Peptides against a protein of PDB entry 4GMN. Designs and how they scored, part 98

Target 1, 375 residues: chain A of PDB entry 4GMN
Amino acid sequence: RYANITLLALVTLASIGTDFQETLVKGNQGSRESPISAADEEWNGFDDADGDAMDVDQKSSSGEDQEEDYEEIDVKEDDEDDDDDSITSEMQADMERVVGADGTDDGDLEDLPTLRELIQTAVPQLIRLSNLPIDSDESLTIQSHALSALNNISWTISCLEFANGENANIHNAWYPTAKKIWRKTILPILEADSADLKLATQVTSLAWAVARVLHGETPTDGNPHRKFISLYHSSKQQAGGNSNSIEEPEDPFQGLGVKCIGVVGSLAHDPAPIEVNREVGVFLVTLLRQSNNVPPAEIVEALNQLFDIYGDEELACDKEVFWKDGFLKHLEEFLPKMRTLTKGIDKRTQPELRTRADEALLNLGRFVQYKKKHA

## One batch from the design tools (peptide; made by RFdiffusion4, then SolubleMPNN)

Design b2_p14_8_s3 (from b2_p14_8, 6 letters changed)
Fold by OpenDDE base, seed 2:
Structure b2_p14_8_s3 (fold): chain B 375 residues (1-375), chain A 14 residues (1-14)
Amino acid sequence: as target 1 above (375 residues)
Amino acid sequence: APLPVMKPPTVVVP
């Protein structure tokens, strides 16, 4: 009886996290109606510079009307009115405030009562439930559901913009809690070294969500990047040996390998120790060199992580790792392989993977060109 | 039913 009520509460918290993401993604798509004409912007790095460089000299080149017939992909909104009324009017109001907030307030979540209660009341209980002694199938189920709820909450928060002091109130409230999730939930599970790939996938997904906010400020205790690199390699060895259908997730981006890459990439950002950055950078570049045996989704993620880590030339890792270890040469040598890989993805059967690979290929070309100009 | 597991967002590199 108590177990069933606890499981229902954990399912509800995990659903709330999912519904929050869907609404944030819809809200952020509405704000992204500024067509980032991603096509013509040269990669200028990640300059945190306050530079007024929005001098878009609109040279009105009257280029000819090629009517590219944009086939209006009639996305039939299948109105599956699954009225899962899980979003309360208060949660929706909090979400509208998060999407519309100019981020100016001193870390107080007074105006975000639902988010405050999630961070301050629910998450500490989920951390407790994820750390229960495993003595039964019921305790394993409780841990798995607690990890799923923590994952969904952490992912939702990691989808907020925190650059330039945006959402600083949410960031400041989440940051100590994120560190607590890392130290109290993630590290103990990683240290228990269980052969349970399902548990490893859940904790790695949570670790990625947490590390996407903490970046290089993620606690380095026990060299967690090496544990995730080891987990990556172990997952590849197990997939090759046991024809036991661990159903490769139908979504290529839900694979344990992708999640391991996402975690270690996020951990390698400034102000991460240069040796952590180097070990991660070498791991990522090694995946590109071995790309013939690496799933395309892992290559896409490894490229994105390399761009995010080494996009800023002012960072110590650019000089001490990127240039010193000769990463540009490896990226340039990978460019023709990436073109072949991307062209090999069927747009009909794997549309998301193809789109993300096309984007990563474009960005790789730009990034290589940028780094050659700044050599 | 399996709990809904959040997908990693697409990193749109600007």
Scores: peptide ipSAE 0.033, ipTM 0.726, DockQ to the pose 0.466
Fold by OpenDDE base, seed 3:
Structure b2_p14_8_s3 (fold): chain B 375 residues (1-375), chain A 14 residues (1-14)
Amino acid sequence: as target 1 above (375 residues)
Amino acid sequence: APLPVMKPPTVVVP
């Protein structure tokens, strides 16, 4: 009885996290419609050529179509208002405020009561539930649902803009909690070295969401980047032995390999230790060199991470890693391989993978040209 | 059903 209520509450918290993401994605698309001033270039009217409308007298054949009196069964659609009771009006109002708020630097979230309760009350309980001793299938189920709820909350928060001091109040409230998730949930599960690929996928998804906010400020204790690189390699070795047992997710971007790349890429951003950046950068560049045996979605993610890590020439990692370790040459040598890879993706069967590969190919060409000008 | 796992945003390099 208590377990079922706990599971229902965890499912509800996880659903709330997904619905908030959809709202944020829709809101952020709407704000990028800067009114392109329609310059009223006078579209000079095409001359009305006097086309003689020949009156073709189509004879009305009166077919007596029998009106079959379909008795309108007034199925009262009970509008079961699927009271998608997941999104409270208070939660919607909090999201509208987040998208519009010139963030006051007060980390107290006074104007965001639902988000405050989510961060301050719900997340600390989810962290406790994720750390329960696993002694039963019930405790394993509770852990999995707690990780799913933490994942969705963390991903939703990671979709907010925090650059240039935007949403500083939310960032300041989330930051200590994100570090707590990392230290209390992610690290203990990674240190247990479980052969459970489902648990590994859940914790890696959560780690990516957390690392997308913390970046290079993610705690480096115990070299977590090496654990995720090891997990990447271990997942590939297991896939090679038993091709039938890994239900590869139908979505190529939901694979454990993509998630591992996303985590380690995020961990390598400034102000990460230069040796962490180097180890991750070498890992990512090595994937490009081995691209014939790497899924296209992992190549797309590895490229995006390389662009984000090494896009700024003022950072210490540009001189000490990118230029020193000769990454430009590897990116240039990869450019023709990326063109072949992208062209090999069927637009009909994998439209998203093709679109993201076309974007990553375009960005790779631009990035190589940028780095050649700034050499 | 497993809860939909969020996809990362696409990065646009200038």
Scores: peptide ipSAE 0.036, ipTM 0.726, DockQ to the pose 0.618
Fold by OpenDDE base, seed 4:
Structure b2_p14_8_s3 (fold): chain B 375 residues (1-375), chain A 14 residues (1-14)
Amino acid sequence: as target 1 above (375 residues)
Amino acid sequence: APLPVMKPPTVVVP
């Protein structure tokens, strides 16, 4: 009886996290529809967001009105008022405020009561449930659902912009909780050395969501980056040996390999220790060198992580790792391989993978040019 | 039902 109520509450919390993400993604799409005029913006690094938006004077060329009489197919919107009784009016009001919030520096979520209750009341309970002793299939199920709820909440929060002091109130409220998830949920499960690939995938997904906010400020105790690199290699060895390996997720970007890359990439950002950065950077560059045996989605993620880590020339990792370990040469040598890889992806069968590979190829070209100019 | 697993967002380099 209590288990079923707990599982229902965990499902509800995980759904709330998903619905909140969908609202944030829709809100951010409305702001990002500034046409990336892909041609003339010189890529100057990641931190130069202060570039004055040049007024692209859109000269309205008067194209002639060909009134093609598209027959209005009167699609009766059956207003199925799916009163999705899951979203309270208070939750909706908080979601709308988060999408429109000019960041006030006050870490008090006074204006975001639902988000405040999620962070301050729900997440600490989920952390406790994820740390229960596993002594039954019921306790394992509770842990899995608690991890899924933590994953969805953490991913949703990680989709907020925190650059340039945006959403500072949410960041400041989340940051200590994110560190608590890392120390109390992620590290203990990662240290238990479980052969359970399902649990490993859940923990790695959660770790990536948390590390996307904490970056290099993620606690380095016990060298978690090495554990995720080891998990990456172990997952590849198991997939190659047993035809009964867990079905690779239909989405290439949901694979354990991609998640491991996303975690270790995020962990390597400034102010991460230079040795952590180096070990991750060498791992990522090694994937590019071995690209013939690496899934395309993992290559895309590894490239994005390399750009994010080494995009700023003022960071200590640029001089002490990127230039010192000769990463530019490896990126330049990989550019023709990336062109071949990207062209080999069928746009019809894998449109998302192709789009993200085309973007990563474009960014690789820009990044190599940038680093050559700033050498 | 299985809990929805959220997709990682695409990183777009500006």
Scores: peptide ipSAE 0.033, ipTM 0.726, DockQ to the pose 0.544
Fold by OpenDDE base, seed 5:
Parts: C-alpha cells; sequence; structure tokens
Structure b2_p14_8_s3 (fold): chain B 375 residues (1-375), chain A 14 residues (1-14)
C-alpha cells in the first residue's frame, strides 16, 4: 500500500514534468514560425550582431525545380479528450505564466507557487528516494521512478531560455537544486559502476538535463566527463557481443550514445576547465573521424555540441583547443561524409532523423566557412 | 544564423 502510493506519486510527478515540457514546447513553436528564408546568410557565431553582410554574388545555376507536390497530410488531431485531470488549474496557470514571464533577477518564485513547491519540496524528496539502499525489487522500482521524475522535471526546466538573464528567477531557484542532483544523485550512481544499462541510461538522461542548465559550471569533481566517455565506449562494446542487444530505442535520439554525447558536450562549455574541454572536443572529433561505425543520431548530436562549444571565438577554448588541436581540418574533411550520411537517411522511414541531419549538415557548412573567415 | 537545435523529449514513465 505505501509503496503503491509512493509509486503513483512518482508517476504523477513525472507526468506533470512531461505535460509542462509539452506546454513549453508548444508555446515556443508559435513564436518560431518565422520562415527562415533560405538566404545563404553567413553564420557569424552565436552573439555577433554587427556582421557586415558581404554581398557574395552566387550565380544561380538554374536547376529544374521538380515541384514535388507535398500532399499536406492533414493529421487530424483527434482531440481524444484524455481528461488526465492530473493538472490542477493552479499548475496550468503556473505553466502559462512561465511561458510568458519576464524573469526577475531574484531566486524568488512567489508568482510561481507550483514550480516553487516542485523545486523546493518535491525535488529534495526525489533526491532522497533516488539514494535509497537497493535491498529489494521495490527499492529498485522506487529509485527508477524517482530518477524518471527528476529527469522529466530537469528536462522541462532545461527547456526554458536562460540566455541574457531570461527566466533568472527560475534559474536562480533551480541552480542550487541542480548542483544537489548532480552531487547527491548522479555522481554516487556513476561511482557505483553498475553494469545495469537501464540505470545507466536513466542517470545519463538526468545528467544531460542537469548539465544543459549548469554547462561548464557543473561540478568537475571526479572527472565526470571521463565516466560518460567510458560509458559511451562500454555501451558500444556490450551491443557488439550479446544478441540480447537492448532493443535500440525506436527514437534514435533516445539512445544511450546520444545521451552520453549530450552530457559531455554540455560539460565542456565555458567556463569548463580547458583540459575537460579538450578531452571532450577530441572525443567528439574522433566520432566524426570514425563516422562509418557511428549511428547518424550520435553524429548529429556530436556536431551540434561542437557548434555550441566552439561557436564563440572570444572563448579560451577557441584558441587553446579548437585552433591548437586543428579541429577545423577534421570538420572540413568530414563535410563530404556528412553529405553522404544525410542523403543515406530515408525521409519516409526516419523523417526526424533526416531533418536533424539536414540541419546539422547546413550548420556544418556554415560553421566551417565561419571558422575559415576568422582564421 | 545557425538553425535552432531541437531539444530532446522527456521520458514518460508508463
Amino acid sequence: as target 1 above (375 residues)
Amino acid sequence: APLPVMKPPTVVVP
């Protein structure tokens, strides 16, 4: 009875985290429908507002545009009124406020009482439950559900914009809690060196969500980037030996390899120690060099992480790692391989993977051009 | 500008 109530509460907290994420994603999609006109705008980094547009007269070679009539499959959203009455009117009001809120600089969540209780009251209990001694199947189930609830909450918060002081109240309230999740939940599980790939996938997903907010300010104690790189390699070795491959998740982006790349990429952002950045950068560039044996989704994630880490030329990692270790050459040599890889993805069977690969290929071309101009 | 990177979804607990 107590176990079932605890599990139901953990499932409910995980559901709330998912529903909150979906609401934030839907709210952000409505603002992103600015058609990015396919103008060959040179990518000048992430923060350069003052890039003088040099008019490069690209001679239009008239390729015959075969108008493939994309039948707009009107996916009738069957409004299945799944009256999942799990979302209170107060929670919905908090979610709507978070989507529209200009953040204050204080860590006070007076205007967000549900989010406040989630961060201040629920998450500390989930951290406790994720650290229970495993002595029964019941304690293992509680740990797994607590990790899933922490994952969904942490992912939802990582979906907020925190650049330029946006949502600073939420950031400031979350930041100490995120560090506590890292130190109390993630590190102890990583140090236990468990052969449980399910637990490893759960903790790596949580670690990615936490590291997407903390970036290079993630606690570097015990070199966690090396543990995730080791986990990446170990996961590849296990998949090759036993035909009981854990069924690759139907979503290529939910794979343990992608999650490991996402964690280590996030850990390598400024102000990470240059040696941490170098070890991660070398790992990511090595994946590109070995791309014939790497899943396409892991290549997409590794590229995105490389763009995010090395997109700013003012950062110490640009000079001390990117240029010093000759990463541009490896990216340029990878560009024709990426074109082949992307073209090999079937748009009909893997539409998301193809879209993400087309975007990463476009960004790779722009990034290589940018870095050549700033050499 | 670079194209925005899609964020990975949460894992729904069944």
Scores: peptide ipSAE 0.033, ipTM 0.734, DockQ to the pose 0.061

Design b2_p14_8_s4 (from b2_p14_8, 6 letters changed)
Fold by OpenDDE base, seed 5:
Structure b2_p14_8_s4 (fold): chain B 375 residues (1-375), chain A 14 residues (1-14)
Amino acid sequence: as target 1 above (375 residues)
Amino acid sequence: APLPVMKPPRVVVP
């Protein structure tokens, strides 16, 4: 009885985290419908430095209008009023405030009472439940549900913009809790060296969500980047030997390999120790060199992590790792392979993977040009 | 139902 109530509460907390993410993603999509005119804006790094836009007069060649008759698929909105009683009016009001508020630098979350209770009351209990002694199938189920709830909450918070002091109140409230999740939940599970790939996938997903907020300020105790790199390699070795391949998730971006890349990429951001950055950068560049044996989604993730880590030339890792270890050459040599890889993805069967690969290919071209100009 | 596994939101750098 109590276990079923606890499991229901954990499922509800995980659902609330998902619904909050979906609301934030929908809110951010409405603001992005400004038509970015397909102007060849060169990727100039992350710095908004006022560099003089040179007018390159590209002559319009008139290609003929083939009117492809797009059949309007009349998606009947079946208004199934699923009264998802999961979201309280207070939660809706907090979500609307998070999307609309210039966050004060007040970590007290006085204006966000539901989010405050989630961070201050629920998350500490989830951390406790994720650390229960595993002595029964019931305790294992509770741990898995607690990790799922922590994952969804952490991912949702990691979808907020924190650059330029945005959402500083939420950041300041979350930051100590995120460090606690890392030290109390993630590290102990990684150190236990369990052969459970389900548990490893759950903890790696949570670690990525946490590291997307903490970046290089993620606690470096025990060199967790090496644990995730080891987990990446171990997961590849197991898939090759036993026909009990855990069915690769239908979504290529939900794979353990992608999650490992996302964690270690996030851990390597400034102000990470240069040796952590180097080990991660070498790992990522090595994936590109071995791309014939690497899933396309992992290549897409590795590229974007490389852009995020080495996009700023003022960072110590640019000089001490990117230039010193000759990463530009590896990226340039990979560019024709990326074109072949991207073209090999069927748009009909894998539309998301193809879109993300087309974007990563475009960004790779721009990034290589940028780095050549700033050499 | 299995809890929906959160997709990593990617910021496309423009």
Scores: peptide ipSAE 0.036, ipTM 0.745, DockQ to the pose 0.492
Fold by OpenDDE base, seed 3:
Structure b2_p14_8_s4 (fold): chain B 375 residues (1-375), chain A 14 residues (1-14)
Amino acid sequence: as target 1 above (375 residues)
Amino acid sequence: APLPVMKPPRVVVP
């Protein structure tokens, strides 16, 4: 009884996190429709006139209309209005305020009561549940659901803009909680060195969501970037040896390898220690050099992380790592391989992977040109 | 069903 109520509450919290994301993604798309004034350039329609209508007299074959009297089974669509009212009107109002909020810096969530309760009341309980001793299948199920709820909440918050002091109140409220998730949930699970790839995938997904907000300010205690690099390599060794179909996620971007790359890339951003940045940068560039044996989705993620880490020439990592370790040469040598890789992806069977690879290829060309101008 | 795991945003380099 108590377990079922706890599991239902955890599923509900995880659902709320997904629905908020969909709302944020839709809201961020709407704000970018600045009306491109379609200048009405009169595209002069070419007047090509005279094509003779050939009168093809195709004859009258009388196919007998068999009126098969399909009894209209009045399936009462019970409109079970699944009022998937998972988003309360209060939650929606909080999200509309977040997208519109002129950033009052005070870290006060007075105007965001639902988000406040989520961060201050729900997340600390989820952290507790993720740290339960695993002594039963029930405790393992509770941990998995708590990690899923933390993942969805953390990912949703990571979709907010925090650059230029935007959403500073939410950032300031989330930041200590994100560090607590890292120290109390992520690090203990990573240190347990569990062979459970499902648990490893859940904690790595959560770690990526948290690191997308904390970046280089993520706690460096115990060199977590090396643990995720090790997990990346271990996951590749296990996939090669046992034909135990770990159901490769149908989505190539949901793989443990992609998640490991996303975490370590995020951990390497300024103000990360230069040695952490170097180890991650070398790892990412090494994936590009070994691209023949790397899934295309991992290459796309590794490229995006390299662009985000080394896009700013004013950062210490540009001089001390990017230029010093000769990364531009490796990116330039990879450009023809990326063109071949991207062209090899079938648009019909993998449309998303192809789109993301086309974008990463475009960005790689631009990034190489940028760095050559600033050499 | 497993809750939809969020995808990273599209990065566009200028």
Scores: peptide ipSAE 0.036, ipTM 0.750, DockQ to the pose 0.642
Fold by OpenDDE base, seed 2:
Structure b2_p14_8_s4 (fold): chain B 375 residues (1-375), chain A 14 residues (1-14)
Amino acid sequence: as target 1 above (375 residues)
Amino acid sequence: APLPVMKPPRVVVP
């Protein structure tokens, strides 16, 4: 009885986290309706260039109307009216405020009461539930659901923009809680050295979501990057031995390997210790060198992490790791392999993987050119 | 800037 109520509450909290995420993704898609035709922008690094919006007067050259008769593929939207009425009017109002408001720097969530209660009241309870002694299948189920709820909440918050002081109130409220999730939930589970790949996948997903906000400020206690690198290698050894269907997630990006890459990449950002950055950078570059045995989704994630880590030349890791350890040569040597890999992905059966591989290939070309100019 | 890396939101559907 008590466990069923707890499980229902945990499922509800995980659902709320999902609904918030979907609403944020839809809101961010609406704000991204400016097609940044980034196709022709030379990648100039991650300069914190003050947004002097140069009014590029795009003179509308009236090019001729080739009426390409796009056959209107009548995609019957089966309106499965999944009336997921789970989004309360208060949650919608909080989401509209998060998308529209320059947050005050005070860390006060007075204007975001639902998000405040989620961070201040729900998350501390989920952290407690994730730390329960595992003595039964019921306690394991409670831990799994608590981790799922923490994952969805943490992922949702990690999809907010925090650059340039955006959403500073949410960032300031979340930051101490994110560190608490790391220290109280993630580290103890990683230290328990469980052979449970499901639990490892859940904690690694949560760790990635948390590390996407904390970056190099993620607590370095116990060298967690090495634990995730070890977990990456262990997951590959287990997948090769038992043809028992660990259901490879239908989504190539949901794999434990991609999650491990995402965590360690995020942990390697400035102000991470240079040795943490180096160990992660060497791991990522080694995946590119071994690409014949690496899933395409892991290559895409490893490339994106390398761009995010080494895109700024002013950072200590550029000189002390990227240039010193000769990473440019490895990226340049990988470029023809990436072209072959990307072309080998079927657009019909794996459209997302193909799109993300095409983007990563484009960015790799630009990144190599950028780094060659700044050598 | 690199194209915005669509980090797919990894929602665990309950």
Scores: peptide ipSAE 0.035, ipTM 0.760, DockQ to the pose 0.074
Fold by OpenDDE base, seed 1:
Structure b2_p14_8_s4 (fold): chain B 375 residues (1-375), chain A 14 residues (1-14)
Amino acid sequence: as target 1 above (375 residues)
Amino acid sequence: APLPVMKPPRVVVP
């Protein structure tokens, strides 16, 4: 009885996290649909004069409108709109405020009561539930659902803009909680060295969402980047041996390999220790060198991570890692391979993968040109 | 400069 109520509450929290994600996507799409002012290309009207006015005689055929008395069969469709609106009007109002706020209010989460309760009340309980002793299938189910809820919440928050002091109130509330998720949920599961690839995928998804906010400020205790690199390699070795292919997720970007790359890339951002940055950078560049055996989605993610890590020339990692370890040469040598890889993706069967590969290819060309100018 | 990177796909658990 208590377990079923706990599971229902965890499912509800995971759903709320999903719905917040959807609302945030819709709101961010609406803000990006700020009209690009159509540059008034003054289409200079072509003055072609010769409009011969053919008088088409409007023959007023008075068609007798036979009022066919359609008996309005008042089918009261009781649209039981099961508006299973898992989003309360209060949750929606919180999301609208988060999306619409000029992020300059360093204010407390006083104006975001749902988000406050989610961070302050729900997440600490989810951390506890994710770190229960596994002694039954029920405890394993509770852990999985708690990880799912933490994942959805963490991903939602990671989709907010925090640059330039935007959403500083949310960032400041989330940051200590994110570190707590890392230390109390992610690290213990990673240290347990479980052969459970499902659990590893869940914790890696959560780790990516958390690391997308903490970046190089993610706790370095126990060298988590090496654990995720090891998990990446181990997952590739297991997939090659057992014909129990864990069905590769239909979405190439949901694969454990992509998630591992996303985590370690995020961990390597400034102010990460230079040796952490180097180990991750070498891992990512090595994937590009071995691209013939790497899924295209992992290549796309590895490129994006490399652009984000090494995009700023003022960062210590640019001089001490990017230039010192000769990464530009590897990126330049990869550019023709990326063109071939991208062209090999069928737009009809994998439209998202193709779009993201086309973007990553464009960015790779620009990035290589940028770095060559700033050499 | 490179274009802003698209946000990674969200991991939504149904």
Scores: peptide ipSAE 0.037, ipTM 0.761, DockQ to the pose 0.110

